Peptides against a protein of PDB entry 5K2M. Designs and how they scored, part 29

Target 1, 273 residues: chain A of PDB entry 5K2M
Amino acid sequence: MRIGITYTVLRREEMAIKERAGEFGEVVMLHEDDLLFPGNYDLDVVIIRNVSHFKALYTARLFESEGIPTVNSSRLIFEAGDKLFATLRLAGKVPVPEWKAALSEGGALRVPDSLGYPLVSKPVFGSWGRLLAKVNDRDSLEAVLEHRKWMKNPLYGIHYFQEFVEKPGRDIRSYVIGGEFVGAIYRYSNHWITNTARGGKAEPCSDPEVEELSVKAWEAFGEGALAIDIFESEKGLLVNEVNPNMEFKNAARVTGADMAGKLVEYAVEVAKT

## One batch from the design tools (peptide; made by RFdiffusion4, then SolubleMPNN)

Design b1_p10_7_s1 (from b1_p10_7, 6 letters changed)
Fold by OpenDDE base, seed 3:
Structure b1_p10_7_s1 (fold): chain B 273 residues (1-273), chain A 10 residues (1-10)
Amino acid sequence: as target 1 above (273 residues)
Amino acid sequence: SMEFLRSLGE
């Protein structure tokens, strides 16, 4: 078996994936600079580890066009990597924060009539809480909308909002690969944006309710490897978002779970189908 | 392209 691994930066995750993949067959590391299409790639499966959502999406689709399956698939990356499209999938299967989408400034100004204040403005794409805004009042909403008009990417004109969820100083990140729950962590932060990439502490999460909810959230998509972000709210557990380009170094360290091994095992299964 | 987006949604 020949396993490709596409990457932007060789992180701890990519090193672990490479090491585990070597136990199953020949590993071909493919930096973004090595990728040209159409090409004559001799690979049974490709594990997509590009940092950019869009580069990951297009890389996956390009390999698929040559008959090579990818983990994750371009379909999954597309649907899970967009916050609005992910919400549309999740909302039919699991509890999610209340949300509204508007396609104009005029529509966006009416969102508080449904969600109230405070609310959260999110771009539909992006990572690490970039351009998240807690909107406490009308003046703040108008300011966010005004700034969006000057952003060059047309996707910033898609206005996605959620209710502000009060969290107990932490959130949960779980991992589901091929429908199997692999592990979960608590991410602690004093800021309303909880992210371990921003210096938050991580601890193991061993909650059967989290495990059950995480599997159900994965089933909304029905394939691949997902990190799932869950809030502990007054209404119970809410699935906030999913990530098809999961970082797991902190989770693997804290839980001892073999995230890289599980990802490779799933990729090998995909290659055989 | 719209065709690409449709192919991803099927």
Scores: peptide ipSAE 0.006, ipTM 0.468, DockQ to the pose 0.028
Fold by OpenDDE base, seed 1:
Structure b1_p10_7_s1 (fold): chain B 273 residues (1-273), chain A 10 residues (1-10)
Amino acid sequence: as target 1 above (273 residues)
Amino acid sequence: SMEFLRSLGE
């Protein structure tokens, strides 16, 4: 068994994945600078750990073009890593925050007629709460839309909005790999953006409802390894988004779950299929 | 590319 691991930065997660992969076979670490295609790589499977969503997506697709399966697949990275496309999958299976998509500024200005204020503006791509805006009124909406016009990437012209969900000073991040629930944490923050990458404390979450909902959210995609972000709301649990390139160092530390091992085991199973 | 997007849906 030859296991590739692509990466941008060697983080705690990549070190743990490397260590666990070594128990199953030969490990080939591939920094982004090492990746040229076509390359005729001699690998049975590749674990994708590139930081950039788009680099991860294209890397996965390029290996697949050479007949090498990836974890996650390019399909999963594409569908789960886009907030709008992920919402389309999730909305058919699990409760999600109310949302609207608009394809023009004129359309976006009508979103409050349905969602009201406050609402949340999100780019369809990006991580760690980048370019999230809580929009409290018409003036703020106009400002966000004006700024988007001058952003170079045309994807910023795809306007994705959610209702603002009042949370109890925390959110939940769960992990599902190959359809198996691995663990969950609470992420505490005094800010409405609770992502631990922007600060916050993590605690174990042991809730059967979270476990059940997390598995159902994973089933909306039907493959791979996903981190799932869940809100506790007055309406009950809501699946906010999923991440096909999960960070898990805090969750592994807090829960004691072997997330790296579970990821490698799944990759080995994919290689044998 | 549009071809790439199509390949992801197949």
Scores: peptide ipSAE 0.006, ipTM 0.464, DockQ to the pose 0.028
Fold by OpenDDE base, seed 5:
Structure b1_p10_7_s1 (fold): chain B 273 residues (1-273), chain A 10 residues (1-10)
Amino acid sequence: as target 1 above (273 residues)
Amino acid sequence: SMEFLRSLGE
């Protein structure tokens, strides 16, 4: 078996994936600079680890066009990596924060009539909490909308909002690969945006409710490897978002779960279908 | 803030 791994930066995750993939066959590391299409790639499957959502999406689709399956698939990356599209999938299966989408400034200005304040403005794309705004009032909403007008990418004109969820100083990140729950962690932060990549403390999360909810969230998409962000709210557990290009170094370290191995095993399974 | 930076991670 020949396993491709596309990447932007060789992180701990990519190193672990490479190492585990080597147990199943030949590993072909493909930096973004190595990717030209159409090409003659002799690969049975490609694990997509490009940092950019769009680069990951297009890379996956390009390999698929050559008849090579990818983990994750371009479909999954597209649907899970867009916060609005992900919400559309999730909302039919699991509890999610209340949300609104508007396609104009005029529409966006009416969002508080439904969600109230405070609310969270999110771009539909992007990782690591970039351009997330806690909108506490009308003035803040107007400011966010004004700034969006001057952003070059037209996707910033898609206005996605969620209710602000009060969290107990932590979030949950769970991992589901191929429909199997692999593990979960608490991510502690004093900031309303919790993320371990920014130096937050991580602890193991062993909660059967989290496990069940995580699997259900994954089933909304029905394929691939997902990191799932879950809030502990006064309303119970809420699935905030999913990530089809997950980081897992902290989760693997804290839980002892073989995230890289599970990902590779799933990729090998995909290659055989 | 370190807290904001933490939010940009994983």
Scores: peptide ipSAE 0.006, ipTM 0.396, DockQ to the pose 0.170; fails the geometry check
Fold by OpenDDE base, seed 2:
Structure b1_p10_7_s1 (fold): chain B 273 residues (1-273), chain A 10 residues (1-10)
Amino acid sequence: as target 1 above (273 residues)
Amino acid sequence: SMEFLRSLGE
């Protein structure tokens, strides 16, 4: 078996994936600079580890066009990596924070009529809590919308809002690969944005409800490897978002779960189908 | 393209 691994930066995750993949066959590391299409890639499967959502998406689709399956698939990356599209999938299966989408400033200004304040403004794409804004009032909403208007990427004109969820100083990140729950962590932060990439601490999360909800959230997509962000709210557990390009170094460290191994095993299964 | 996006969403 020949396993490709696309990457932007060799992180701990990519190193672990490489190492585990080597147990199953020949590993071909493919930096973004190595990727030209159409190509003549002799690979049975490609594990997509590009940092950029869009690069990951297009890379996956390009390999698929050559008959090479990817983990994750371009479909999954597309649907899961967009917060709004992910919400659309999730909302039919699991509890999610109340949300509204607007396609204009005028529409966005009416969002508080439904959701009230405070709101969270999110770009539909992005990671590490970038461009998340807690919107406490009309003035803040107008400011966010004004800024979005001048952002060059037209996707910033897609206005996605959630209710502000009061969290107990933490959130949960779980991992589901191939429909199997692999592990979960609490991410602690004194800030309302709890992402560990911003200095949060991680602790193991052993909660059967989290496990069940995580699997159900994964089933909304029905394939691949997902990190699932879950809020502990007064309303219960809410699935906030999913991540098809998961970072797992902290989770692996804290839980001892073999995230990389599970990912590779799944990729091998995909290659065999 | 919108067609591409649709194809991915199916």
Scores: peptide ipSAE 0.007, ipTM 0.485, DockQ to the pose 0.028

Design b1_p10_7_s2 (from b1_p10_7, 5 letters changed)
Fold by OpenDDE base, seed 5:
Structure b1_p10_7_s2 (fold): chain B 273 residues (1-273), chain A 10 residues (1-10)
Amino acid sequence: as target 1 above (273 residues)
Amino acid sequence: MEEELRALGE
């Protein structure tokens, strides 16, 4: 078996994936600079680890066009990596924060009539809490909308909003690969954006309700490897978002779960299908 | 980007 691994930066995750993939066959590391299409890639499967959502999406689709399956698939990356499209999948299966989408400034200005304040403005794409805004009032909403007009990417004109969820100073990140729950962590932060990127502590999360909800959230997409962000709200557990290009170094360290191994095992299964 | 990843603590 020949396993490709596409990457932008060789992180701990990519190193672990490479190491585990080596147990199943030949590993071909493919930096973004190595990717030219159409190509003649002799690979049975490709694990997509490009940092950029769009680069990951297009890389996956390009390999698929050559008959090479990817983990994750371009379909999954597309649907899970867009916050609005992910919400559309999730909302039919699991509890999600209340949300609204608007396609114009005039539409966006009416969102508080439904969601109230405070609300969260999210770009439909992007990671690490970039361009997330807690919108407490009308003035803040107008400011966010004004700034969006001057952003070059037309996707910033897609206005996605959620209710602001009060959290107990933490979020849950769970991992589901191939429909199997692999593990979960609490991410502690004093900021309303609980990203481990902001110096938050991670602790193991062992909650059967989280496990069940995580699997159901994965079933909304029905394939691949997902990190699932879950809020502990006054309304119960809410699935906030999913990530089809998960970081797991902290989760693997804290839980002892073999995230890289599970990802490779799933990729090998996909290659055999 | 590595610097951004490091700066972002991811």
Scores: peptide ipSAE 0.015, ipTM 0.517, DockQ to the pose 0.421; fails the geometry check
Fold by OpenDDE base, seed 4:
Structure b1_p10_7_s2 (fold): chain B 273 residues (1-273), chain A 10 residues (1-10)
Amino acid sequence: as target 1 above (273 residues)
Amino acid sequence: MEEELRALGE
């Protein structure tokens, strides 16, 4: 078994994956600078750990084009890593926050007619709560839309909105790998954006409803390794988003779950199919 | 580390 691991930065996660993968076979670490295609890669599977969503997506697709399976697959990265595309999958299977998509400013200006205020503006791509805006009124909506016109990436012209969900000062991040629930954490924040990348406290989450919902959310995609962001709302649990390029250092530390091991085990399974 | 990751830009 030869396991590739693509990476941008050698994080705690990549170190743990490398270590665990070494128990199953030969490990080939592949920095982004090492990736040239077409190439002659002698690998049975590649674990995709590139930081950039787009780099991860293209890297996965490039390996797949050479007959090498990836974890996650380019399909999963594409569908799960785009907030709108992920919502389209999730909405058919699990409760999600109310959402609207608009393809023009004129369309976006009508979103409050359906969602009301406050609402959340999200780019369809990006991590760590970048360019999330709580839009409390018309003036704020107009400002967000005006700023988007001047952004160079055309994807910023895709207007994705959610209802603002009141949360109890925390959210839930769960992990499902190969359809198995691996663990979950509460992420605490005094800010409406509860991302642990902003210094939030993490605590173990042991809730059977979270486990069940997390598995159902994973089943909306039907493959791979996903981190799942769940809100505790007055309406019950809502699946906000999924991440096919998960960070898990905090979750592994807090829960004691072998996230890296489970990911490697799944990759080895994929290699054998 | 988080700042470095942010600089890599998704």
Scores: peptide ipSAE 0.015, ipTM 0.537, DockQ to the pose 0.169
Fold by OpenDDE base, seed 3:
Structure b1_p10_7_s2 (fold): chain B 273 residues (1-273), chain A 10 residues (1-10)
Amino acid sequence: as target 1 above (273 residues)
Amino acid sequence: MEEELRALGE
């Protein structure tokens, strides 16, 4: 078996994936600079580890066009990596925060009539809480909308909003690979944006309700490897978002779960299908 | 970029 691994930067995750993949076959590391299409790639499967959502999406689709399966698939990256498209999948299967989408400024100005204040403005793409805004009032909403008009990417004209969820100073990140729950962590932060990348503490989460909900959230997509972000709200557990380009170094360290091994095992199964 | 990405990672 020949396993490709595409990457932008060789992180702890990519090193662990490479090491585990070597136990199953020949490993071909493919930096973004090595990728030209169409090409003559002799690979049974490709693990997609590009940092950029769009680069990951196009890389996956390009390999698929040559008959090489990818983990994750371009379909999964497309649907899970867009916050609005992910919400559309999740909302049919699991509890999600209340949300609204608007396609114009005039539509966006009516969102508080349904969600109230405070609300959260999110871009449909992006990571690490970039361009998340807690909108407390009308003046703040108008300011966010005004700034969006000057952003060059047309996707910033897609207005996605959620209710502001009061959290107990933490959120949950779980990992589901090939339909199997692998592990979960609590991410602690004093800021309303809980992200370990911003200096938050991580601790193991061993909650059967989180495990069950995480598997159901994965089933909304039905394939691949997902990190799942869950809120502990007054309404119970809410699935906030999913990530098809999961980071897991802190989760693996804290839980002891073999995230890299599980990802490689799933990729090997995909290659054999 | 690598250090920046590591700082931004979980």
Scores: peptide ipSAE 0.014, ipTM 0.509, DockQ to the pose 0.651; fails the geometry check
Fold by OpenDDE base, seed 2:
Structure b1_p10_7_s2 (fold): chain B 273 residues (1-273), chain A 10 residues (1-10)
Amino acid sequence: as target 1 above (273 residues)
Amino acid sequence: MEEELRALGE
């Protein structure tokens, strides 16, 4: 078996994936600079570890066009990596924060009529809580919308909003690979954005409700490897988002779960189908 | 590294 691994930066995750993949076959590390298409890649499967959502998406689709399956698939990356598209999948299967989407400033200005204040403005793409805004009032909403108007990427004109969820100073990140729950962590922060990439601490989460909800959230997509972000709210557990390009170094460290191994095992299964 | 990753994740 020949396993490709695409990457932008060799992180702890990519190193662990490489190491575990070596147990199953020949490993071909493919930096973004190595990727030219169409190509003649002799690979049975490719693990997509590009940092950029769009680079990951296009890389996956390009390999698929060569008849090489990817983990994650371009379909999964597309549907899961967009917050709005992910919400559309999730909302039919699991509890999600109340949300609204608007396609114009005029539409966006009516969102508080449904969600109230405070609300959260999110870009449909991006990571580490980038461009998340807690919108407490009309003036703040107008400011966010004004700024979005002048952003060059047209995707910033897609206005995605959620209710502001009061969290207990933490959120949950779980990991589901191939439909199997692998582990979960609490991410602690004194800020309403709890992402560990912003200085949050991680602790193990052992909650059967989290496990069940995480699997159901994965089933909304039905394939691949997902990190699932869950809120503990007054309404119960809410699935906030999913991540098809998961970071797991902190989760692996804290839980002892073999995230890299599980990802490779799944990729090997995909290669055999 | 995290800041660099943030720049690459756009």
Scores: peptide ipSAE 0.015, ipTM 0.543, DockQ to the pose 0.171

Design b1_p10_7_s3 (from b1_p10_7, 7 letters changed)
Fold by OpenDDE base, seed 4:
Structure b1_p10_7_s3 (fold): chain B 273 residues (1-273), chain A 10 residues (1-10)
Amino acid sequence: as target 1 above (273 residues)
Amino acid sequence: MLEELQALGE
């Protein structure tokens, strides 16, 4: 078994994955600078750990084009890593926040007619809560839309909105790998954006409803390793988004779950199919 | 770490 691991930065996650992968076979660390295609890669599977969504997506597709399976697959990265495309899958299987998509400014200006205020503006791509805006009124909506016109990436012209969900000062991040629930954490923040990357504390989440919902959310995609962001709302649990490029250092630390091991085990299974 | 990831422009 030869396991590739692509990476941008050696984080705690990549170090843990490398360590666990070494127990199953030969490990080939592949920095982004090492990735040239077409290439002669002698690998049974590649674990994709590139930081960039797009680099991860293209890296996965490039390996797949050479007959090497990836974890996650380019299909999963594409479908799960885009907030709108992920919503399209999730909405058919699990409760999600109310959402609207608009393809023009004129369309976007009508979103409050359906969602009301406050609403959340999201880019369809990006991490760490970047470019998330709580839009409280018409003036704020107009400002967000005006700013988007001057953004160079055409994907910023895709207007994705959600209802603003009132949360109890926390959200839930769960992890499902190969259809198995691995663990979950509460992420606490005094800010409406609860991402731990912004200094939130993490605590273990042991809730059977979270486990069940997380597995159902994973089943909307049907493969791979996903982190799942869940809101506790007045309407019950809502699946907000999924992440095919999961960070898990905080969750692994807090829960004691062998998330790196589970990811490697799944990659080894994928290599054998 | 966050700063390093942000510096990557990704």
Scores: peptide ipSAE 0.012, ipTM 0.508, DockQ to the pose 0.162
Fold by OpenDDE base, seed 5:
Structure b1_p10_7_s3 (fold): chain B 273 residues (1-273), chain A 10 residues (1-10)
Amino acid sequence: as target 1 above (273 residues)
Amino acid sequence: MLEELQALGE
């Protein structure tokens, strides 16, 4: 078994994945600078850990073109890593926050007619709450739309909005790998963006409803390793988004769950299919 | 680390 691991930065997650992968075979660490295609890669599977969504997507697709399976697959990265495409998958299986998509400024200006205020503006791509805006009124909506016009990436012209969900000062991040629930944490923050990367604290979440919902959310995609962000709302649990390139250092530390081991075990399974 | 990851993630 030869296991590739692509990465941008050697984080705690990548170190743990490397260590656990070494128990199953030879590990080939592949920094982004090492990746040239077409290439002659002698690998049974590649674990994709590139930080950039687009780099992860293209890296996965390039290995797949060489007949090498990836975890996650380019299909999963594409569908789960885009907030709108992920919502389209999730909305058919699990409760999600109310959402609207608009393809023009004129369309976006009508979103409050359906969602009301406050609403959340999201780019369809990006992590750590980057370019998330709580839009409280018309003036704020116009400002967000104006700024988007001057952004160079045409994907910023895809206007994705959600209802603003009032949360109890926390959200839930769960982890499902190969259809198995691995663990969940509460992420506490005084900010409406509860991401631990922004200084939030993590605590274990042991809730059977979270486990069931997390598995159902994973089944909307049907493969791979996903982190699932869940809101506790007045309407019950809502699946906000999924991440096909998960950080898990805080979850692993707090829960004691072997996230890296489960990811490697799944990658080894994928290599054998 | 986070700032660097954010910069590298674009």
Scores: peptide ipSAE 0.008, ipTM 0.509, DockQ to the pose 0.162
Fold by OpenDDE base, seed 3:
Structure b1_p10_7_s3 (fold): chain B 273 residues (1-273), chain A 10 residues (1-10)
Amino acid sequence: as target 1 above (273 residues)
Amino acid sequence: MLEELQALGE
């Protein structure tokens, strides 16, 4: 068994994945600077750990074109890593926040007629709450739309909105790998954007409803390793988004779950199919 | 870069 690991930066997650992968076979660490295609890669599977969503997507697709399976697959990275495409998958299986998509400014200006205020503007790509806006009124909506016109990436012209969900000062991050629930945490924040990267506290989440919902959310995609963001709302649990390029160092520390081991075990299974 | 990416970690 030869296991490739692609990476941008050697984080705690990549170190843990490397260590666990060494128990199953030969490990080949591949920095982004080492990746040239077409290439003669002698690998049974590649674990994709590139930080950039787009670099991860293209890296996965390039290995697949050479007959080497990846974790995650380029299909999963594509569908799960886009907030709108992820919503389309999730909405067929699990409760999600109410959402609207508009393809023009004129369409976007009508979104409040359906969702009301406050609403959340999201880019379809990006991480760590980047370019999230809580839109409280018409003036704020017009300002967000005006700024989007000057953004060079055409994907910023895809207007994705959600209802604003009132949360109990926390959200839930769960992890499902190969259809198995691995663990979950509460992420505490005094800000409406709950992210532990912004100084939030993490605590273990042991809730059977979270476990069941997390597995159902994973089944909307049907493959790979996903982190799942869940809101505790007045309407019950809502699946907000998924992440096909998960960070897990704090979740692993807080829960004691062997997330790196589970990811490697799944990659070894994928290599054998 | 490494510290910045680590600070972005969960």
Scores: peptide ipSAE 0.012, ipTM 0.494, DockQ to the pose 0.677
Fold by OpenDDE base, seed 2:
Structure b1_p10_7_s3 (fold): chain B 273 residues (1-273), chain A 10 residues (1-10)
Amino acid sequence: as target 1 above (273 residues)
Amino acid sequence: MLEELQALGE
């Protein structure tokens, strides 16, 4: 078994994945600078750990084009890593925050007619709550839309909105790998953005409803390794988003779950399929 | 990508 691991930065996650992968076979660490395609890669599977969503997506697709399966697949990265596409998969399978998508400023200005205020503006791509805006009123909406017009990436012209969910000062991040629930954490913050990457505290989450919902959310995609962000709302649990390029150092530390091991085990299974 | 877009329609 030859296991590739693509990465941008050697984080705790990549170190743990490397260590566990070494138990199953030869490990080939592939920094982004090492990646040239087409290549003659002698690998049975590649674990994708590139920080950039797009780099991860393209890297996965490039390996797949050479007959090398990836964890996650380019399909999963594409569908799960886009907030709107992820919402489309999740919607009808699990409860999600109310959402609207608009393809123009004029359309976006009508979103409050359905969602009301406050609402949340999200880019369809990005991590760590980047470019999330709580939009409290019309003036704020106009400002966000104006700014988006001048952003260079055309994907910022895809207007994705959610209802503002009142959360109990925390959210949940769960992890499902190969359809198996691995663990979950609460992420605490005094800010409406609760992501631990912004300095939030993590605590174990042991809730059977979270486990069940997390598995159902994973089943909406049906493959790979996902982190699942869940809100506790007055309406119950809502699946906010999924992440096909999960950080898990805090969750692993807090829960004691062997997330790296589970990821490697899944990758080895994928290699055998 | 095209295959992925098709999968979104399912």
Scores: peptide ipSAE 0.010, ipTM 0.499, DockQ to the pose 0.026

